# Peptides against a protein of PDB entry 2FGR: the designs that were tried, part 69

Target 1, 331 residues: chain A of PDB entry 2FGR
Amino acid sequence: SSVTLFGIVDTNVAYVNKDAAGDSRYGLGTSGASTSRLGLRGTEDLGGGLKAGFWLEGEIFGDDGNASGFNFKRRSTVSLSGNFGEVRLGRDLVPTSQKLTSYDLFSATGIGPFMGFRNWAAGQGADDNGIRANNLISYYTPNFGGFNAGFGYAFDEKQTIGTADSVGRYIGGYVAYDNGPLSASLGLAQQKTAVGGLATDRDEITLGASYNFGVAKLSGLLQQTKFKRDIGGDIKTNSYMLGASAPVGGVGEVKLQYALYDQKAIDSKAHQITLGYVHNLSKRTALYGNLAFLKNKDASTLGLQAKGVYAGGVQAGESQTGVQVGIRHAF

## One batch from the design tools (peptide; made by RFdiffusion4, then SolubleMPNN)

Design b2_p13_1_s4 (from b2_p13_1, 5 letters changed)
Fold by OpenDDE base, seed 5:
Structure b2_p13_1_s4 (fold): chain B 331 residues (1-331), chain A 13 residues (1-13)
Amino acid sequence: as target 1 above (331 residues)
Amino acid sequence: LSDEEIEELINSK
């Protein structure tokens, strides 16, 4: 068997011009270009094309040295893989997020990412952002002429919140076509949670596509998230993203991404525009800068996710500007 | 990690 230690340390200086009080925040933040992590993984060849695998991965917070602790909440899986694909047991990205976040040019990290995978409804479940799940069984197909799929089910284990008795149950999957420059995917998921102590279904549909033109890449996402409440009506958000990236001078990459979050329950929109640049000093080390502008309309209070500095909301209808400049190192 | 694995790592979520 093989065991590989791997990781990323990404730390930045970050600034946002407004917090919930209207004050600026600045300091040392984490995970501006890629999520900082430490992991172990390995495989065992069992013969006949069958392999066993394990993957343990936790987030690293370089600004405080993981003062709140370390865990393997990013991924903690054991797997079997072969010609049939891969079956995983354990906490992981749910299949829908694993595939559909791949279209986010900001790697679901920092102040520029698509923020559609969110708890829009004050859901009381641990993973109501639709990104990961406990007690997950997942299956991923091989790629068959471009076509591939992933499916997942997470057990609720009769976890209760208020009157909700199936909190944490997830069922979802995606179908995709990945061939050369083209990627396109459709994802569907339902997660059971609670809002205000009442059973709530988090339904999600996401479409993603990207095309690499060589000189530039275009990427897009369309998502609808609904928290279906028995009382009070649905909390629905339609999220849209369009991004472009281009290599610069062989060692750099520029990214521009726009996202719109149409928050139907409050009849309010938020607009996010992010400009990013990554400068590769090596294959392992990069400098980066992000500049993001978030415009909230009406009752919208969304904030940029400057992890380690400020990731809270702003006052309703306020705009927020954020900057991150940092170093990413992979090992 | 190989160079390829590093690239995959960097691009992973």
Scores: peptide ipSAE 0.701, ipTM 0.975, DockQ to the pose 0.879
Fold by OpenDDE base, seed 3:
Structure b2_p13_1_s4 (fold): chain B 331 residues (1-331), chain A 13 residues (1-13)
Amino acid sequence: as target 1 above (331 residues)
Amino acid sequence: LSDEEIEELINSK
């Protein structure tokens, strides 16, 4: 058996030109290229192709030294794996987010990521962004000639908010084809939550694909999220993403990604465009820069997620520009 | 971590 300590420390200087009051914010932020984390993991060979595993991982906030504490909310799993695939018990990425966020060229962090995995409806559940779940059982298949799948179920454990009595229940999964330069996936998920104290289902469908041309990679996402409320109608968002990345000079990578968030409940769109560059000083250390533009139309109030500096919204119909320049170190 | 594991780590969510 082995135990491995691992992590990422990613810290940046960040700027956004508008907050909720229309004022600029700047300072030291975290997780601009990759999410900063500290983890422990290990495996035990049980023989016959069977392995046991554990994984404990928490987020690191380098700007304040985790002033609010440290936990293992990123992942806290025990697993069995073998020729049958892998079964995981514990808090983790839900299967749909684990697979479908892989098409995000900005690694679901910083000011440039696809923001479709979001709580669009002021859901009162802790994980109403559809990214992780408590009390989760997950199963991942092996890759069969390119085809693979993942499934998950999270217990609500009779958590209640208002009149909702199944808050936190998750059921979801994906099917995928991963072969050589091609990846394509379809994911479906439902979470039970509450909005305004009333039972609400968060339904999600996501299609993702990427193709690596060697000289460049293209990636895309199509997503619909729907918070189905008993009263007040559905809150639906259609999210679209198209991105490209290319290696530069053997030591760098340039990324460009566009996303559109069509927020149907408020008849408002937001457009996100991000340019990113990563310069690898080594396999473990990189410098990076991100430049993002977020254009809100009509009643849209979305903000870029400059973690550690400003991650709130802006005034309705306002645009926001964000910059991050930082260092990422992995160990 | 190996170099391959580092590459996986930095690209993970």
Scores: peptide ipSAE 0.702, ipTM 0.975, DockQ to the pose 0.872
Fold by OpenDDE base, seed 4:
Structure b2_p13_1_s4 (fold): chain B 331 residues (1-331), chain A 13 residues (1-13)
Amino acid sequence: as target 1 above (331 residues)
Amino acid sequence: LSDEEIEELINSK
């Protein structure tokens, strides 16, 4: 049996030139390159190829020392694994997000990540971004000659919002091919939530692929998210992402990523382009910088997610520029 | 964590 303590402390100085009032925001933020976290994990060999595991992980906010507290909302699982794969019980990334966010070159954090995994419809559920779920059972297959899959179901436990029942129910999964430099995945998910107190299904389909050329990596995502409301039109967003990364000078990595968010319900698009650089001082410590530009058109009000500084929206049709410069330390 | 585990951790969501 083993127990391992691990974590990341990632803190940055961040700036955005526009908030909802059109004013700039700046300060000390968190999780610009990787999400800051503290975790415990361990395994027990049960014999016969069977293992038990646990994983407890919470987010760290280095700017305020976790003034709001600490929890294990990132992951709190117990698992059994073996030749059959892995079964997990507990809050975790849902299988679709776990797999499909792996194509995001910005590790789903900071001002540069793909923002498609989002609550596009003012959903009232706690996890309407489609990233994690409570009360989750997950199953992950082994890798069979490149082919792998994951499935998940989250119990709603009769949670209600307004007239909506079954809030928080998740069902989803992915199929993937991971072999050498190539990765490709298709994910499908449905989550039950509420919008305006009315039952709403959040449907998601995501296609991802990447190829590592050694000298550079290309990655892409195609996603459709649809909040299907009983009353009112569907809220549909088509999201696209294309990114490239390359090693620089043996100790650095440059990243460039573009995303388009076509928000159908408001007939409005947002364009995001981010340039990132990571400078590795060691295997565990890095300096990094991100420069992001978000152009909202028409009624779009998207904002860059400068966690700890400003993560809100902007005025309709406004552009936002963001910068993060920080230190990441892993242990 | 090993160096390999650190790399995995850094790249994990």
Scores: peptide ipSAE 0.707, ipTM 0.975, DockQ to the pose 0.849
Fold by OpenDDE base, seed 2:
Structure b2_p13_1_s4 (fold): chain B 331 residues (1-331), chain A 13 residues (1-13)
Amino acid sequence: as target 1 above (331 residues)
Amino acid sequence: LSDEEIEELINSK
């Protein structure tokens, strides 16, 4: 048996030119290149190709030293794995987010990531962004000639909000092809939640693909999220992403990513474009910079996620510019 | 962590 301590500390100086009041915000932020985390994991060889595992991981907030506390809400799983694949029990990334966020060149963090995995409808559930779930059972297949899949189910445990009685139930999965330079996947998920105290289904479909040309990588996402409400009509968002990355001088990486969020319920679009640079000082330590521009149209109020500085929305139809410059250290 | 595990960690979400 083995136990490994691991983590990332990522801290930055961040600036956004507009908050909800139209004022600038700046300060020390977290998780600009990778999400800061502390984790413990281990495996036990049970013989015959069977292994037991555990994984405990929580987010670190370097700017305030986790003033709000520490927990294992990133992942808290026990697992069995072997030739059949892996079964996990416990809170984790849901299979759809685990696979489909892999196409985001900004690692689902900072001011540059794809923001499609979001609570678009003021859902009252704790995980209405479709990223993680409590009470989750997950299964991941081995890779068979490139083909692989993952499935998950989360129990609601009769969690109630208003008249909704199945809040937190998740069912979803993906199928994928991963072979050499090519990755492609399709994910489907449904989560039960509440909006305005009424039962609501969060339906999600996501397509992702990437290709590594050696000199550059291209990545893309297509997503539809629909909050199906019994009263008031559906809240639907179509999200699109296209990104490219390239190595620079053997120690650097430049990234450019564009995303479009077509928010159908308010007939409004938001455009996000982000330029990022990572400079590797070592395999464990990097300097980075992100420059993001978010253009809201009409009634859209999206904001860049400068965690630790400002992650709220802006006034309807306003544009926001954000900058992060920081250090990432992995151990 | 090995160098490979570090690279995987950095790219994980």
Scores: peptide ipSAE 0.701, ipTM 0.975, DockQ to the pose 0.855; fails the geometry check

Design b2_p13_2_s1 (from b2_p13_2, 6 letters changed)
Fold by OpenDDE base, seed 3:
Structure b2_p13_2_s1 (fold): chain B 331 residues (1-331), chain A 13 residues (1-13)
Amino acid sequence: as target 1 above (331 residues)
Amino acid sequence: PFFFGADSGFEPS
């Protein structure tokens, strides 16, 4: 058996030019290149190709020393793995987000990531962004000639909000082809939640693909999220992303990513463009900088996620510029 | 925990 302590401390100086009042915000933020974390993991060889595993991981907030406490909400799983693949029990990334966020060149972190995995409807569930789930059972296949898949189910445990039952139930999965420079995936998920105390299904379909040309990588996402409400009609968002990355001088990486969020319920679009650079000082330590522009049209109020500084919205139809410069250290 | 009338917005993975 083995036990490994691991983590990332990522802290930055961040700036956004507009908050909800139209004022600038700046300060020390967290998780600009990678999510800061502390974790424990290990495996036990059970023989015959069977292994047991555990994974406990929580987010670190370096700017305030985890003033709100520490937990293992990033991942808290026990697993069995072997020739059949891997079964996980416990809170984790849901299979759809685990796979489809891999096409986000900003790793779903900082001010530059694809923001499609979002609570678009003021859903009242804890994980209505479609990223993680409590009470989750997941299964991941091996890779068979490129083909692979993942499936998950989360128990609602009869959680209710208002008149909504089955809150927190998740069912979803993906199919993928990963071979050499090519990756492509299709994910489908449904999560039971509530909006305004009424039962709502969060339906999500996501297509992702990437190709590594060696000199550069291209990546894309197409996503539709629907909050299907019993009353009031559906809240639908179509999200699109296209990104490119390239190595620089053997020690750096430059990234450029564009995303469009077509928010149908408010007939409003938001455009996001982000330029990022990571400079590796070592295998464990990097400097980074992100520059992001978010243009809201019409009734859109989206804001960049400068965690630790400002992650709220802006006034309708306003644009926001964000900057992060920081240090990432992995251990 | 559940949020009432609040948008949790985007949360990084």
Scores: peptide ipSAE 0.017, ipTM 0.529, DockQ to the pose 0.090
Fold by OpenDDE base, seed 1:
Structure b2_p13_2_s1 (fold): chain B 331 residues (1-331), chain A 13 residues (1-13)
Amino acid sequence: as target 1 above (331 residues)
Amino acid sequence: PFFFGADSGFEPS
């Protein structure tokens, strides 16, 4: 058996030029390049190619020392793995998120990530961003000549909000082809939730692809999220992402990513463009900088996610500029 | 009809 303590401490100085009142915000933020985390993981060889595993991981907030507490909400799984693949029990990334966020060149954190995995409809479920789920069973196949898949089901356990009686139920999965420089995936998911106390289905379809040319990597995402409501009509968002990254001088990486969020329910678009640079001081320590611009059109009020400083929206039709400069250390 | 509201509920993976 093996047990490993691991983590990342990522802390930055962050600035956004506009909050909901039109004022600037700045200070010490967290998780600009990678999500800060503390975890324990391990495996036990059971013989015959079978292994048991566990993974416990929580988020770290370096700016305030986790004043609100520590938990294992990032991942808390026990698993069996072997030639058949891997079965996991416990809170985790849902399979669709786990696979499709891998195409985000900004690692699903900071001011530059693809923000399509979002609660677009004021869903009242805790995980209505489609990223994680409680009470989750997941299965991941081996890689068969490039082809692989993942599936998941989360029990609602009869959780109710208003008249909704199956809040938190998840069903979803992906199919993928991963071979050499090429990766491509299709994900489908449905979550049961509530909006305004009424039962609502959150349907999600995501297509992702990337290709590593050696000198540069290209990555893209196409996503539709639809909150299907009985009253008030569907809330649909089409999200698009295109990004490129390139190594610089063997010690750095530059990233550029564009995203478009077409919010159909309010007939409004938002454009996000982010330039990032990571400078590796060692295998475990890096300096980084992010520069992001978010342009809201019409009724759109999206804001950049400067965690620890400001992650709220802006006034309708306003643009927001964000900067993060920080240190990432892994152990 | 319930009023549309998009929260800032994005949470990193």
Scores: peptide ipSAE 0.016, ipTM 0.522, DockQ to the pose 0.097
Fold by OpenDDE base, seed 4:
Structure b2_p13_2_s1 (fold): chain B 331 residues (1-331), chain A 13 residues (1-13)
Amino acid sequence: as target 1 above (331 residues)
Amino acid sequence: PFFFGADSGFEPS
C-alpha cells in the first residue's frame, strides 16, 4: 500500500479590463495554468490483479489561504481496479468532462480554457456546468487497442428545487480512441436540474480530438449543450474550440486557442482567443503568461475566468481583455 | 426572453 501527498500551487497577477460595470479589475489570482490543489492518494494491492485506491483532492486558493475553508470537492473517491478497468465511488469529474476537457490546451482553468462546460441557463444545480457530480459511480474501461470508454451515474438522492425533482442526477459516458499521437472522443451526458424552479434536463454532446505532430499539437472540441426546460423553451449553446500548442526551446510551451460560443437562446455569439506561454524553470516549477480576448456580440455577456480577481460577466456586447502572469509549482 | 447574466458557471477541472 502507498499514500502520496501531492499538490499544485498556482498563483498569478491578473488583470481584466472590464467587469460588469465596465471597470477594470486586477490583483492576485489563482489557478491560471493549472488548478491549485492539495491531495492525498494511494493504492493497495489486493492480489490477483485487484487494487483498491483512494483519492482525496481539494482546491487551494493561494491568494487568501483558503479563507473559505478546505474540502475535497475536486475528488473524493474510493476505487477498485484491475483488468476489468476501474470503478470509482465518490465525487469526481464526471466521465464526460474528465475525458473531453483533456482536449483543452489550457487545462480547463485560467482565462484561456474552453468554457463550453458551463451552466448556460442559470441552472440551480450545484454542478450544472457538467464538470463534476456528487454521489457518483464511475466506471472506466482499460484501453483496448486504443479504444476506451467511461460511464457514470450520479444519484440525485431525491434532491428537489422548486417543483423539480431528481436534481443532481447524472448519467453519461464517452467512447474514445487513444493511440499514439491521436486522441478522439465522443461524450454524451444528461443531468437533471432546475431553472426557475422548474425541472430541466441538461443534455450535452461533445466531440473532441487531438493530434500530436511532435513539433506541435492540434486539438479541437465541438459541443452542444441544451437545457431542456418544461416551460420557456430550450436553452441551447453550440461551442467550438480549436487550439494549437508547440514546444519552444526545450523549456517552453506556447499555446493558442480559439473558441466560439453560439448562444442560441439569445441569438448571440462570443469569441474567445487566448495566447499562453509556459516557461519551465524545472520539472516542478514554471512561469506562465496568458493573454485572452473575449468578444461578446449582441446580448452575450460572457467573462473570462480570472479566478481570484474577477470571474463575472461583462455588459452585453462588450469585449474583455485579460492577462495572467504567474508561478505554478507542483509537489 | 432569456438573457445570460454573470458568467459564474464554469469550474476548472
Scores: peptide ipSAE 0.015, ipTM 0.503, DockQ to the pose 0.098
Fold by OpenDDE base, seed 5:
Order: C-alpha cells, then structure tokens, then sequence
Structure b2_p13_2_s1 (fold): chain B 331 residues (1-331), chain A 13 residues (1-13)
C-alpha cells in the first residue's frame, strides 16, 4: 500500500480592467496556471491484479489561506481497479469533463481556459457547470489500442428544487482514441437541474481533439450545452476553442488559445483570446504569465476568471483585458 | 486515468 501527499500552490498577481461596474480590479489571485490543491492518494494491491485506491483532493487558496475553509470537493473517491479498468465511488470530475477538459491548453484554470463548461442558464444545481458531481459512480475502461471510454452516473438522492425532483442526477460518458500524438474524444452528458424552480435538463455534447507535432501541439473543442426548460425555451450555447502550444528553449511553453461562445438565448457572442507563457525553473516550480482579452458582443456579459481577484461578469457588450503573473509550485 | 490539471470549477460548486 502507498499514501502520497501532493499539491500545487499557484498564486499570482492579477489585473482585470473592468468589473461589472466598469472599474479595474487587481490583487493577489490564485490558480492562474494550475488549480492550487492539496491532496492525498494511495493504492493497495489486493492481489490478482486488483487494486484499491483512494483520492482526496481539495482546492487551496493561497491568497487567503483558505479562510472560508477546506474541503475535498475536487475529488473524494474510493476505487477498485484492475484489468477491467477502474470503478470510482465518490465526488469527482464527471467523466465528460475529466476527459474533454484535457484539451484545454490552459488546463481549465486561470483567465485563459475554455469556459464552455459553465452554468449558462442560472441553473440552481450545485454543479450545473458540468464539471463535477456528488454521489458519482464512474467507470473507466483500460486503453485498448488507443480506444478508451468513461461512464458515470450520479444519484440525485431525491434532491428537489421547486418542482424539479431529480436535481443532481448525472448520466454521461465519453469515448476516446488516445494513441501517440493523437487524442480525440466525444462526450455526452445529461444532468438534471432546475432553472427558476422548474425541472431542466442540462444536455452537453463535446468533441475534443489534439495532435502533438512535437514542435507544437494543436488542440480544439466543440461543445454544445443546452438547458432544456419547459417554459421559456432552451438556453443553448455553442462553444468553440482552438489552441496551440509550443515548447520554448526547453524550459518554457507558450500557449495561444481562442474561444468563441455563441450564446443563442441572448443572440450574443463572446470572443476570448489568451496568450500564456510558462517558464519552468525546475520540474516543480514555474513562473507564468497570462494575457487574455475577452470581447463581449451585444448582450454578452462574460468575464475572465481571475480567481481571487475578480471572476464576475462585465457590462453587456464590454471587453475585458486580464493579466496574471505568478508562481506555480508543485509538491 | 488521472487528470491533474482540472479546474475546481468556474463557479462555486
């Protein structure tokens, strides 16, 4: 058996030129390159190729020392694994997000990430961004010549909001091909939630692909989220992402990523472009800088996610510029 | 499969 303590402390100085009032925000933020975390994990060999595992992981907020507390909401799983793959019980990334966010060159963190995994509809469920779920059972296949898959089901446990009686139920999965430089995945998910106290299905389809050319990597995402409401019509967002990364001088990485969020319900688009650079001082320590520009059109009010500084929206049709410069340390 | 780079979420969970 083994137990490993691990973590990342990622803290930055961040600036955004506009908040909801049109004012600038700046200060010390967290998780600009990677999400800061503290975790425990371990495995036990049970013999015969069977292993038990556990994983406990929570977010760290270096700017305030987790003043609001610490929890294991990132992941809290027990698992069995073997030749059959892995079964997990507990809160975790849902299979769809676990796989499809991997194509985000900004690791779903900071001001540059693909923001498609979002609560687009003021969903009242706890995890209406489609990223994680409570009460989750997940299964991941082995990799069979590149082919792999993951499936998950989360129990709603009769959680109700208004007339919605299955809030928190998740069903979803992905199929993928991961072989050498190529990765491609298709994910499908449905989550039961509520909007305005009414039962709503959050349907999600995501296609991701990446190719590592050695000298550079290209990555892309296509996603549709649809909050299917009985009254008021569907809230649909089509999100697109294309990114490229390249190693620099053996110690650095430059990343450029563009995303488009076509918010159908408000007939408005937002364009996000981010330039990032990571400079590895060591295997465990890096300096980084991100520069992001978010252009909202029409009624769009999206904001960059400068966690710890400002992650709210902006005024409709306003553009926002964000900067993060920080240190990432892994242990 | 382990994905270490995953976000905690764009919104509070």
Amino acid sequence: as target 1 above (331 residues)
Amino acid sequence: PFFFGADSGFEPS
Scores: peptide ipSAE 0.026, ipTM 0.584, DockQ to the pose 0.082; fails the geometry check

